# Peptides against a protein of PDB entry 3VA4, part 23

Target 1, 107 residues: chain A of PDB entry 3VA4
Amino acid sequence: EPIGQLRLFSGTHGPERDFPLYLGKNVVGRSPDCSVALPFPSISKQHAVIEISAWNKAPILQDCGSLNGTQIVKPPRVLPPGVSHRLRDQELILFADFPCQYHRLDV

## One batch from the design tools (peptide; aimed at target 1 D97)

Design b2_p15_5_s3 (made by RFdiffusion4, then SolubleMPNN; from b2_p15_5, 5 letters changed)
Fold by OpenDDE base, seed 1:
Structure b2_p15_5_s3 (fold): chain B 107 residues (1-107), chain A 15 residues (1-15)
Amino acid sequence: as target 1 above (107 residues)
Amino acid sequence: SDAERLALAREALAR
């Protein structure tokens, strides 16, 4: 069952989309086999990863050396590649120019 | 709210 959710806000690309997040590695990227598939040219094939463990309440976000980067919105910060960032519930994330929000599910 | 959060995201993107 899903432990979290990643919401892609609506924009010029289309309507809002919600992606379930599971235990283990959830890859965010343009490749269709990614857990969070964002089929946009500015998104790297394997852009970032959200890892959720049974031991940690908060997921870990890492940029995978993406071309256009991964940013936290508030407070604003560009994530260096491979550096772990602990996600807060309701946290706002930019993958390239695409605004997203992480939501922890109550399970 | 989600609307407020979207506004924050767009604001950050514009900067």
Scores: peptide ipSAE 0.169, ipTM 0.760, DockQ to the pose 0.721
OpenDDE base, seeds 2, 3, 4, 5: peptide ipSAE 0.159, 0.165, 0.161, 0.160; ipTM 0.751, 0.754, 0.758, 0.755

Design b2_p15_5_s4 (made by RFdiffusion4, then SolubleMPNN; from b2_p15_5, 6 letters changed)
Fold by OpenDDE base, seed 3:
Structure b2_p15_5_s4 (fold): chain B 107 residues (1-107), chain A 15 residues (1-15)
Amino acid sequence: as target 1 above (107 residues)
Amino acid sequence: SDEELLELAREALAL
């Protein structure tokens, strides 16, 4: 059962896509075996990780040394590689040029 | 709104 969701907003790549997030490490990346597979050339094979320790704890987002970076939209912030960022519900995130939103699910 | 903010973000990315 998913604990959270990462929404990839619609764009030139196509329609909106929703990715379930589970307890543990949810890798965001271009590699097809990633939990959140974003098959776009500007996304690193292993771009970032969203770690969820418990359903009632804020997930931790870390950039994995991606080529094109990970950013928070509000307030604007570029995430240094390996530095933990605690995600808020409804957080807007840019993985490279791709806008996404984290949503906490009611379990 | 978040949608408006996203639009602004997209515009910024296009620059």
Scores: peptide ipSAE 0.135, ipTM 0.715, DockQ to the pose 0.378
OpenDDE base, seeds 1, 2, 4, 5: peptide ipSAE 0.125, 0.105, 0.127, 0.117; ipTM 0.705, 0.696, 0.715, 0.699

Design b2_p15_6 (made by RFdiffusion4)
Pose (drawn by RFdiffusion4):
Structure b2_p15_6 (pose): chain A 107 residues (1-107), chain P 15 residues (1-15)
Amino acid sequence: as target 1 above (107 residues)
Amino acid sequence: SPALQARLDEILASL
């Protein structure tokens, strides 16, 4: 069962898309093979990873050296490549120009 | 970009 959710907000690309997040590595990228496939040209083929060790542990987000970056929206931050960031529930993230929100599920 | 910041403000206001 999914233990988290990545919401891709509605936009030019159409209505919101929700992606389940599971224990283990959840790769965010443009490739259809990615656990979270965001099939938009500005997204890197392997853009970021959300790693989840347990349902009761904070996911760790890292940018995988993406071209257009990964940012935390609030507080505003750029995530340097390879640096771990612990995701908070309802935390807004940008992958390139695409805003998303992480939600922890229950349980 | 300004357009992206406006979009982020709209998203935050709708949450």

Design b2_p15_6_s1 (made by RFdiffusion4, then SolubleMPNN; from b2_p15_6, 5 letters changed)
Fold by OpenDDE base, seed 1:
Structure b2_p15_6_s1 (fold): chain B 107 residues (1-107), chain A 15 residues (1-15)
Amino acid sequence: as target 1 above (107 residues)
Amino acid sequence: SPELQAYIEQILASL
């Protein structure tokens, strides 16, 4: 079962979508084989990665050199490619201009 | 959540 969730908020692109996150690498990107598949032109094929380890309950988010970037909303922070960001529960993230929220599941 | 959505929209508008 999933141990985390990434929520894509509703918008002009369509309704809200929830993506399960598992141990290991959860790739966020436009490619359909991504764990978090966001089929939008402004999202890079492999945009970012959320890595969850067995020993660290807080996921690590890294931008993968995306074209339109990855940002933390509050406080505002642009993530340089390859730099690890430890996600907090309920963290608000922008992949390009798509607002998302990470949620840790109590499992 | 409508409240959360509104919050997000406000943040995005300020960027």
Scores: peptide ipSAE 0.144, ipTM 0.716, DockQ to the pose 0.000
OpenDDE base, seeds 2, 3, 4, 5: peptide ipSAE 0.142, 0.139, 0.141, 0.140; ipTM 0.718, 0.717, 0.715, 0.720

Design b2_p15_6_s2 (made by RFdiffusion4, then SolubleMPNN; from b2_p15_6, 5 letters changed)
Fold by OpenDDE base, seed 5:
Structure b2_p15_6_s2 (fold): chain B 107 residues (1-107), chain A 15 residues (1-15)
Amino acid sequence: as target 1 above (107 residues)
Amino acid sequence: SEELQEYLEEILASL
């Protein structure tokens, strides 16, 4: 059962997509085998990772040395590669230029 | 939602 959700907002690329997040590492990337597969050229094959260690703990977001970066929207922050960022519920994230939102699910 | 989308666009535009 998913513990969280990552929403890719609609845009020029197409409609909104929702990706379930589970315990462990949820890789965000262009590769189709990623938990959060964002099949766009500006997304690195393995762009970032959202790690959920427990249902009652904030997920950790790390950029994996992506080409076009990972950013928090509000407040604006560029995430250095490998540095842990604790996600807040409803956190707005840019993977490259693609806006996403983390949502904690009630489990 | 539309409101969220608009909010997001506003934030993005302000960056």
Scores: peptide ipSAE 0.130, ipTM 0.701, DockQ to the pose 0.000
OpenDDE base, seeds 1, 2, 3, 4: peptide ipSAE 0.129, 0.129, 0.120, 0.128; ipTM 0.706, 0.702, 0.697, 0.702

Design b2_p15_6_s3 (made by RFdiffusion4, then SolubleMPNN; from b2_p15_6 with A3E R7Y L8I)
Fold by OpenDDE base, seed 5:
Structure b2_p15_6_s3 (fold): chain B 107 residues (1-107), chain A 15 residues (1-15)
Amino acid sequence: as target 1 above (107 residues)
Amino acid sequence: SPELQAYIDEILASL
């Protein structure tokens, strides 16, 4: 059962896509094996990870040493590799230049 | 939301 959702907003790459997030590590990356597969050249094969330890705890986002970085939009913040960032509901994230939004699901 | 998309686009344009 998905606990959260990561939305990739529409853009030049195509329409909006929603990715379910589950307990454990949800890898964001260009590789098709990733939980959140973003098949774009500017995304690293393993770009970032969203770890959900429990349904009632905020997920932790970490950049995995990506080439083009991970940023929080509001307030603006570049995430250094390996630094844990606790995601807030409705948080806007940039993976490279791809805008996404985390949404907590009520299950 | 189209308004949200527009907002994001503005942010992206400012980077």
Scores: peptide ipSAE 0.136, ipTM 0.710, DockQ to the pose 0.000
OpenDDE base, seeds 1, 2, 3, 4: peptide ipSAE 0.103, 0.133, 0.135, 0.132; ipTM 0.668, 0.705, 0.708, 0.701

Design b2_p15_6_s4 (made by RFdiffusion4, then SolubleMPNN; from b2_p15_6, 4 letters changed)
Fold by OpenDDE base, seed 4:
Structure b2_p15_6_s4 (fold): chain B 107 residues (1-107), chain A 15 residues (1-15)
Amino acid sequence: as target 1 above (107 residues)
Amino acid sequence: SPELQAKIEEILASL
């Protein structure tokens, strides 16, 4: 079962979508084989990765050198490529211009 | 984008 969830808020692209997050690497990107597939032109094929380990339920977010970047909303922070960011529950994230929210599930 | 900013503010207000 998923241990986390990434919510893509509604927008011009369409309605809200929820993506389950599992142990290991959850790739965020435009490619359809990504765990979190965001099929939008401004999203890189492999945009970012959310890694969840068995010993640490707090996911690690890393930008993968995306063209349009990955940002934390509060407090505002641009994530340099490859730099680990520990996600907090309810963290608001921008992948390019797409607002998302991480949610920890009860597991 | 002002539209994006508005959306972010909307989301933040709902938390």
Scores: peptide ipSAE 0.227, ipTM 0.786, DockQ to the pose 0.000
OpenDDE base, seeds 1, 2, 3, 5: peptide ipSAE 0.124, 0.102, 0.103, 0.097; ipTM 0.723, 0.710, 0.711, 0.707

Design b2_p15_7 (made by RFdiffusion4)
Pose (drawn by RFdiffusion4):
Structure b2_p15_7 (pose): chain A 107 residues (1-107), chain P 15 residues (1-15)
Amino acid sequence: as target 1 above (107 residues)
Amino acid sequence: SPLHERALELAEEAA
């Protein structure tokens, strides 16, 4: 069962798309093989990873050296490549120009 | 930045 959710907000691309997040590595990228496939040209083929060790542990987000970056929306931050960031419930993230929101599920 | 503002606005609309 999914233990988290990545919401890609509605935009030029159409209505909101929701992606389940599971225990283990959840790769965010453009490749259709990615756990979270965001099939937009500005997204890197392997853009970021969300690693989840347990349903009761905060996911760790890392940028994988993406071209257009990964940012935390609030407080505003750029995530340097390879630096771990613990995700908070409801935290807004940008993958390139695409805003998303992480939600922890229950349980 | 405008992208941060747009992300906050979209989060509020989705609520």

Design b2_p15_7_s1 (made by RFdiffusion4, then SolubleMPNN; from b2_p15_7, 5 letters changed)
Fold by OpenDDE base, seed 5:
Structure b2_p15_7_s1 (fold): chain B 107 residues (1-107), chain A 15 residues (1-15)
Amino acid sequence: as target 1 above (107 residues)
Amino acid sequence: SPLQEEALRLAAEAE
């Protein structure tokens, strides 16, 4: 059962999409094999990873050395490759220039 | 939504 969700907001690319997040590593990237598949040229094949160790722990987001970066919206922060960032509920994230939002699901 | 608009604004500024 999914523990969290990553929302890709609607935009010029198309409508909103919601991706379930599970225990373990949820890879964000352009490759179709990714848990969060964002099939856009500006997204790296393996762009970032959201790791969820337990339902009662904050997920950890890491950029995987992406070309166009991963950023937290507020407070603004560019994530250096491989540096762990603990996600807060409702956190807004930019993968390249694609706005997303993480939220915890009630299980 | 307001959150989407904020995220989109920052995305534009980051270009």
Scores: peptide ipSAE 0.107, ipTM 0.692, DockQ to the pose 0.155
OpenDDE base, seeds 1, 2, 3, 4: peptide ipSAE 0.102, 0.099, 0.096, 0.105; ipTM 0.686, 0.679, 0.683, 0.684

Design b2_p15_7_s2 (made by RFdiffusion4, then SolubleMPNN; from b2_p15_7, 5 letters changed)
Fold by OpenDDE base, seed 2:
Structure b2_p15_7_s2 (fold): chain B 107 residues (1-107), chain A 15 residues (1-15)
Amino acid sequence: as target 1 above (107 residues)
Amino acid sequence: SALHEEALRLAEAAE
């Protein structure tokens, strides 16, 4: 079962989509092989990674040297490539200009 | 930024 979820909010690209997150590395990117596949030109093939080590530990988000970056919405923060960011429940994230939200599932 | 504000509005509307 998934232990987290990444929501892509609705926009000009289309409707809302929810992506399950599992233990291990959940890659966010344009490549269809990614756990969180965002098939948009402004998203890098391997844009970022959400790593979940355990169900009771906060996931770690890292930008993978993406072209258009990864940002935390509140408080605003640009994530330098390869720097670990511990995700909080309900964290709002921008991958390029696509707004997403992480939430922990009650499992 | 405008992008941050829009993202926040979207999140709030989804709650």
Scores: peptide ipSAE 0.135, ipTM 0.703, DockQ to the pose 0.980
OpenDDE base, seeds 1, 3, 4, 5: peptide ipSAE 0.114, 0.106, 0.114, 0.114; ipTM 0.684, 0.671, 0.685, 0.685

Design b2_p15_7_s3 (made by RFdiffusion4, then SolubleMPNN; from b2_p15_7 with H4F E9Q E12A)
Fold by OpenDDE base, seed 4:
Structure b2_p15_7_s3 (fold): chain B 107 residues (1-107), chain A 15 residues (1-15)
Amino acid sequence: as target 1 above (107 residues)
Amino acid sequence: SPLFERALQLAAEAA
C-alpha cells in the first residue's frame, strides 16, 4: 500500500501523472524501471531518490548527482547531491524543470 | 526563478 504520492503537474510534456510512493527507496529518473519514471531527456537515468522508512513516514529526498538538479520551491533551495531533505506534506519540487508535488496519504 | 513561480501557481490550482 502506498504511503505517499508524487504528482507530476501537467505541461508541454503531457497531462498530470500521479506516482505512488512506498516504504523503502523510490527512485526518480528517466530509466523505465524507476519507481517514478520520468521519461524526459533532461531527467537523469537515476535523478533522485525518495526514501520512506518504517519508523518515519516523512520521506527523505536526495538528489543523486543529476545533471539538471533537484530543487525545493518554497523556500527556494537547490539540493546538493546526496544531502538529505525531509519532505513536508504538499511540498513542491523541481526535478530539472519539471514541477512536482509530494502528498502524504492517509494510511 | 520563473520555474519556481510556475510551480507555485500549479500548486495553488491543485489545492
Scores: peptide ipSAE 0.108, ipTM 0.706, DockQ to the pose 0.955
OpenDDE base, seeds 1, 2, 3, 5: peptide ipSAE 0.102, 0.106, 0.103, 0.105; ipTM 0.704, 0.705, 0.695, 0.709

Design b2_p15_7_s4 (made by RFdiffusion4, then SolubleMPNN; from b2_p15_7 with H4Q E9A E13A)
Fold by OpenDDE base, seed 5:
Structure b2_p15_7_s4 (fold): chain B 107 residues (1-107), chain A 15 residues (1-15)
Amino acid sequence: as target 1 above (107 residues)
Amino acid sequence: SPLQERALALAEAAA
C-alpha cells in the first residue's frame, strides 16, 4: 500500500492529480512509465526521484539532472542534481514550473 | 518568486 502521496496542483495544464508513493524509488518525470508521470514538455523524462526506504522514515528527494530543475518552496532552495533532500510532511516542491505537495499517509 | 507564491497559496487553500 502507498506510504505517501504526491499531489500535483491544478493549473493551466489541467486538474489536480494525486500520485501514490511506495517503498522504493518513485521516479518523477515526463516518461509515461514514471511512478509520478508528469507529461509536460518542461519536465525531464526522468526529472527526479523520491525514495522511501521505510514506512517510518522521511522520503529522500533527488533531482536527476533535470533541465528545468527541482526546488523546495519553503524555505526556498534549488536542489543541486543528485543531492539528497529529506522531505518533510506537507513539503512544497516545484518540478520545473509545476507546484506539488508531498504528504505522508497514516497507514 | 511568483511560482513559489502560487505554491504557498495552493497549499494554504488545500489545508
Scores: peptide ipSAE 0.702, ipTM 0.945, DockQ to the pose 0.913
OpenDDE base, seeds 1, 2, 3, 4: peptide ipSAE 0.692, 0.701, 0.695, 0.698; ipTM 0.942, 0.945, 0.944, 0.944

Design b2_p15_8 (made by RFdiffusion4)
Pose (drawn by RFdiffusion4):
Formats: C-alpha cells, structure tokens, sequence
Structure b2_p15_8 (pose): chain A 107 residues (1-107), chain P 15 residues (1-15)
C-alpha cells in the first residue's frame, strides 16, 4: 500500500495528477520507468529521488543533478545535488517549473 | 487553497 502521495498540481498540462509513494526508492523523472513519471520536457530523465524507510519515518528527497533543479517552495530553498532533505507533510516542492505537494498517508 | 500555493511556488521559481 502507498505510504505517501506526491500531488502534481493542475496547470498548463491539465488537472492535478496524484502519484503514490511507496517504501524504498521512488524516482521522480521524465522516463516512463520512473516511480513518479512527470512526462514534461523540462523534467530530467532522472530528476530526484524520494526515499522512504518506513511508514513512520520522514521521506528523504534528493536532487539527482537535474538540469532545472529541485526547490523547496516554503521556506524558499534550492536543494543542491545529492543533499538529503527530510520532507514534511504538506511540503511544497518544485521539480523544474512544476509545483508538487507531498502528503504523508495513514498508516 | 491550491491557487495560493501555486502563487507561492511561482514566487519561489522567480527568485
């Protein structure tokens, strides 16, 4: 069962798309093989990874050296490549120009 | 709302 959710907000691309997040590595990228496939040209083929060790542990987000970056929306931050960031529930993230929101599920 | 959050995201993107 999914233990988290990545919401890709509505936009030019159409209505919101929701992606389940599971224990283990959840790769965010453009490749259709990615756990979270965001099939937009500005997204890197392997853009970021969300690693979840348990349902009761904060996911770790890392940028994988993406071209257009990964940012935390509030507080505003750029995530340097390879630096771990613990995700908070409801935290807004940008992958390139695409805003998303992480939501922890229950349980 | 989602619109307010997207505005925050846009502001961050423009920084």
Amino acid sequence: as target 1 above (107 residues)
Amino acid sequence: TEEELKEEALETLEM

Design b2_p15_8_s1 (made by RFdiffusion4, then SolubleMPNN; from b2_p15_8, 8 letters changed)
Fold by OpenDDE base, seed 2:
Structure b2_p15_8_s1 (fold): chain B 107 residues (1-107), chain A 15 residues (1-15)
Amino acid sequence: as target 1 above (107 residues)
Amino acid sequence: SDEELLELARQTLAL
């Protein structure tokens, strides 16, 4: 049972993709074994992590020292590596140049 | 809307 969802918006890479997020660490990265696998060269193998400790707590996003960074769109903020960012529902996130959106699921 | 949000994201990328 997924607790959240990360949506990758459509773009040059192709159509929209939705990734379920579960309790624990959801790694975002180019490696195929990542929970959120973004197989694009600008994405680091292990780019970022979304950690969900409980269904009723805001997830924590951390950049893992990615090459091309992780940033919040509104308000604009580049996330320093390893610094915790509490995700808000509907948060817009850029992993490198790929726009995504976090959605809390009602479960 | 999702479209508006996407545009905002694209604008961010353009900076």
Scores: peptide ipSAE 0.169, ipTM 0.738, DockQ to the pose 0.743
OpenDDE base, seeds 1, 3, 4, 5: peptide ipSAE 0.162, 0.159, 0.154, 0.134; ipTM 0.733, 0.729, 0.731, 0.718

Design b2_p15_8_s2 (made by RFdiffusion4, then SolubleMPNN; from b2_p15_8, 10 letters changed)
Fold by OpenDDE base, seed 3:
Structure b2_p15_8_s2 (fold): chain B 107 residues (1-107), chain A 15 residues (1-15)
Amino acid sequence: as target 1 above (107 residues)
Amino acid sequence: SDAALLAEAARTLAL
């Protein structure tokens, strides 16, 4: 069962989508084999990674040197490539210009 | 709302 969830908010691209997150590395990217597959041109094939080491630990988000970047919205922060960012529950994230939210599942 | 904030941020970055 999933430990977390990444929600892609609805937009011009289409309706809201929820992606389950599991222990280990959850790759966010345009490639269809990514855990969080965002099939949009502005998303890099391997854009970012959300790593979950344990169910009771906050995940680590890293940008993978994406073309259009990864940003935290509130408070605003551009994530330098390869630098670990500890995700807070309900954290608002931009992958390129796609708004997402991380949610910790109570399991 | 959070969704509105994100949508606004996304639109700004897309410009």
Scores: peptide ipSAE 0.095, ipTM 0.716, DockQ to the pose 0.361
OpenDDE base, seeds 1, 2, 4, 5: peptide ipSAE 0.081, 0.086, 0.074, 0.084; ipTM 0.697, 0.702, 0.686, 0.702

Design b2_p15_8_s3 (made by RFdiffusion4, then SolubleMPNN; from b2_p15_8, 8 letters changed)
Fold by OpenDDE base, seed 5:
Formats: sequence, C-alpha cells, structure tokens
Structure b2_p15_8_s3 (fold): chain B 107 residues (1-107), chain A 15 residues (1-15)
Amino acid sequence: as target 1 above (107 residues)
Amino acid sequence: SDEELLALARETLAL
C-alpha cells in the first residue's frame, strides 16, 4: 500500500499522472526504471529521490545532481544536490520545469 | 485550485 503520492500536473505533455510512493527510495527521473518516471528530455535519468523511512515520518526529497534542478515552490528554493528537504503535505515541487505535488495518503 | 498552484509554480520558474 502506498504511503504517499506524487502528482504531475497536466500540461502540454498530456494529462495528469499520479505516482504512488512507497517506503524506501522513490527515484524521480527520465529513466523508465524510476518509481516516478518522467520521460521528458529536461528531466535527468535519475533526477531526484523521495525517501520515505516510515509511514509516520515526513519524506525526504533530495536532488541527485540533476541538470535542470529541483525546486520547492513555497517558499521558493532551489535544492542543492544531495541536501535533504523534508516534504510537507501538499508540497509543490518543480522537477526542471514540471510542476508536481506531493501528498500523504491516509493509509 | 490547480490554477492557483500552477500560477505559483510559474512564478517560481520566473525567478
């Protein structure tokens, strides 16, 4: 059962996509092997990682040295590679120029 | 709303 969800907003790329997030490392990237596969050229093969260590703990987001970066929207912040960011429920995230939203699932 | 969220995201991209 997923612990959270990452929502890719709809856009020119197509409709909304929802990705389940599980305990452990959820890799965000262009590679089809990623838990959150964003098959777009501006996304790095392994762009970022969302690590969930427990159902009752906030997930940790880290940029993996992506080419086009990872940003938190509110408040605005570019995440330096490898620096841990504790995700808040409903957090808005930019992977390159793709807006996403994390939310915790009630499980 | 999603529109508001997207607007906020776009503002961030403009920085």
Scores: peptide ipSAE 0.549, ipTM 0.913, DockQ to the pose 0.892
OpenDDE base, seeds 1, 2, 3, 4: peptide ipSAE 0.404, 0.521, 0.507, 0.405; ipTM 0.877, 0.907, 0.904, 0.879

Design b2_p15_8_s4 (made by RFdiffusion4, then SolubleMPNN; from b2_p15_8, 7 letters changed)
Fold by OpenDDE base, seed 4:
Structure b2_p15_8_s4 (fold): chain B 107 residues (1-107), chain A 15 residues (1-15)
Amino acid sequence: as target 1 above (107 residues)
Amino acid sequence: SEEELLALARETLAL
């Protein structure tokens, strides 16, 4: 069962989409086999990873050396590749220029 | 609100 959710806000690409996040590694990327598949040219094949552990339900976000970057919106911060960022509930994230929001689910 | 968050995100993109 999902522990969290990543919401991709609506835009020129289309309507809003919600992606379930599970225990372990949830890869964000353009590749169709990614847990969070964002099939857009500006998204790297393996763009970022959201890792959720059993003992710490707050996910860890890492950029995977993406071309167009991963950013936290509030406060604004560009994530250096491979540096762990602990996600807070309702965290607003930019993968390239795509606004997303992390939501912690009650489980 | 979601609208406010989107506005903030777009401001971030502009910076």
Scores: peptide ipSAE 0.166, ipTM 0.739, DockQ to the pose 0.807
OpenDDE base, seeds 1, 2, 3, 5: peptide ipSAE 0.146, 0.154, 0.166, 0.133; ipTM 0.719, 0.731, 0.737, 0.713

## One batch from the design tools (peptide; aimed at target 1 R30 I43)

Design b2_p16_3 (made by RFdiffusion4)
Pose (drawn by RFdiffusion4):
Structure b2_p16_3 (pose): chain A 107 residues (1-107), chain P 16 residues (1-16)
Amino acid sequence: as target 1 above (107 residues)
Amino acid sequence: SLSVLTKRLEELLELL
């Protein structure tokens, strides 16, 4: 069962798309093979990874050296490549120009 | 650092 959710907000691309997040590595990228496939040209083929060790542990987000970056929306931050960031519930993240929101699920 | 630079250059060329 999914233990988290990545919400890609509605936009020019159409209505909101929700992606389940599971234990283990959840790769965010453009490739259809990615666990979270965001099939938009500005997204890197392997853009970021969300690693989840347990349903009761904070996911860790890292940028994989993406072209257009990964940012935390609030507080505003750029995530340097390879630096771990613990995701908080409801945290807003940008992958390139695409805003998303992480939600922890229950349980 | 070089790996990140190479990766971004390849991705920039693909995007163009």

Design b2_p16_3_s1 (made by RFdiffusion4, then SolubleMPNN; from b2_p16_3, 10 letters changed)
Fold by OpenDDE base, seed 1:
Structure b2_p16_3_s1 (fold): chain B 107 residues (1-107), chain A 16 residues (1-16)
Amino acid sequence: as target 1 above (107 residues)
Amino acid sequence: SAAIEQKQAEEAAELA
């Protein structure tokens, strides 16, 4: 079962969507086969990855060299490609200009 | 960032 969730907030693209996150690599990208498929032109085919290990269920976010970047909202920080960022519960993320929020699930 | 703040507020309101 999912142990985390990535929420894409509603916007001009459409309604809010919740993506389950599992142990291992959860790829964020425009490609339809991504775990977090964001079918938008400004999202890279493989934009970022949220990796959750069995021994530490706090996700690690990495930008994969995306064109339009990955940012942490508060405090503001652009993630350089390949740099590991430990996600905190309720953390807000921008993939390109798409606001998302990570939530840890009660499991 | 105003848009982000609005989204935060909306999300918070939904949970409140």
Scores: peptide ipSAE 0.029, ipTM 0.620, DockQ to the pose 0.025
OpenDDE base, seeds 2, 3, 4, 5: peptide ipSAE 0.026, 0.020, 0.028, 0.025; ipTM 0.604, 0.585, 0.621, 0.617

Design b2_p16_3_s2 (made by RFdiffusion4, then SolubleMPNN; from b2_p16_3, 11 letters changed)
Fold by OpenDDE base, seed 5:
Structure b2_p16_3_s2 (fold): chain B 107 residues (1-107), chain A 16 residues (1-16)
Amino acid sequence: as target 1 above (107 residues)
Amino acid sequence: MEAILQKQAQEAAELA
C-alpha cells in the first residue's frame, strides 16, 4: 500500500502524473526501472531517492549526484548530493527543471 | 500553484 505520493505537474513535457511512494527506497530517475520514472534527458538515470522508513515518519530525500540537481522550492535550497532532507507534507521539489510535489497519504 | 512552480522550474533551467 502506498505511503505517499509524488506529483509531477504538467508542463511542456506532458500532462500531470502521480507516482505512488512505498516503504523503502523510491528512486527518481530517467531509467525506466525507477519507482518514479521521469523519462527526460535532463534527468539523471539515477537522479534522487525518496526513502520512507515508516508510515508515521517523514520521508528522506537525497540527490544522488545528479547532473542538473535537486532543489526545494520553499524556502529555496539546492540539495547537495547525498545530504538527507526530511520532506514536509505538500513540499514542492524541482528535479532538474521539473516541478513536483510530495503528499503524505492517510494510512 | 502549478503556474508558480513552472516559473520556478524555468528560472532554475535558465541557470543551468
Scores: peptide ipSAE 0.048, ipTM 0.676, DockQ to the pose 0.042
OpenDDE base, seeds 1, 2, 3, 4: peptide ipSAE 0.026, 0.036, 0.020, 0.034; ipTM 0.626, 0.654, 0.531, 0.654

Design b2_p16_3_s3 (made by RFdiffusion4, then SolubleMPNN; from b2_p16_3, 11 letters changed)
Fold by OpenDDE base, seed 1:
Structure b2_p16_3_s3 (fold): chain B 107 residues (1-107), chain A 16 residues (1-16)
Amino acid sequence: as target 1 above (107 residues)
Amino acid sequence: MEEIEEKRAREAEELA
C-alpha cells in the first residue's frame, strides 16, 4: 500500500489528481512511465524523484536537472538538481509551475 | 514522529 500521496492541484490543465507514493523510487515527470505522470510540456520527461526509504519512511525529493525546475513553496526555495530535500507532511511543491502537495499516509 | 524521521533521513544521507 502507498506510504504517501502527491496531490496535483486543479488548474488550467484540468482537475486535481492524487498519485500514490510507494517505498523506493517514485519518478515525477512528463513520461507516461513515471510513477507521478504529469503530461505537460513544461514538465521534463524525468523531472524529479521522490525516494521513500524502507527504513525510516522518509520521502526525499530531488530534482533531476529539469528544465523548469523544482521549488519548495514554504519556505520558498529553488531545489538545485541532485540536492536532497526531506518532504514534510502537507508540504507544497512546484514542479515547473504546477503546484503539488505531499501528504503522509497513516496506514 | 516526523521530526524523528527527518533526523533519520539526514543521518542516512550522511552514511550513504
Scores: peptide ipSAE 0.058, ipTM 0.618, DockQ to the pose 0.024
OpenDDE base, seeds 2, 3, 4, 5: peptide ipSAE 0.021, 0.025, 0.019, 0.023; ipTM 0.505, 0.552, 0.519, 0.528

Design b2_p16_3_s4 (made by RFdiffusion4, then SolubleMPNN; from b2_p16_3, 11 letters changed)
Fold by OpenDDE base, seed 5:
Structure b2_p16_3_s4 (fold): chain B 107 residues (1-107), chain A 16 residues (1-16)
Amino acid sequence: as target 1 above (107 residues)
Amino acid sequence: SAAIAEKQAREAAELA
């Protein structure tokens, strides 16, 4: 059972996609073996990681030293590499220039 | 709402 979801909003790149998030590390990146595979050149092979330690604990987002960065939309903030950010439900995130949203699932 | 959230995220992306 997925604990959360990361939604990639639709754009010129294509349609919206939803990625399930599970306990443990969910890697966001261009590499096809990433949990959240974003096959776009501006996304680093291993761009960021969303770590979920427990179903009832907020996930932690970390940028992995990506080329084009990871940002929180509200309030606006560029995430320094390796610094833990506790995700809020419905949080809006930019991986490079790709808008996404984290959503906690009821399980 | 989903629509508002998407709009906000999209606008932020355009400014990046």
Scores: peptide ipSAE 0.486, ipTM 0.896, DockQ to the pose 0.033
OpenDDE base, seeds 1, 2, 3, 4: peptide ipSAE 0.465, 0.477, 0.481, 0.479; ipTM 0.890, 0.894, 0.895, 0.894

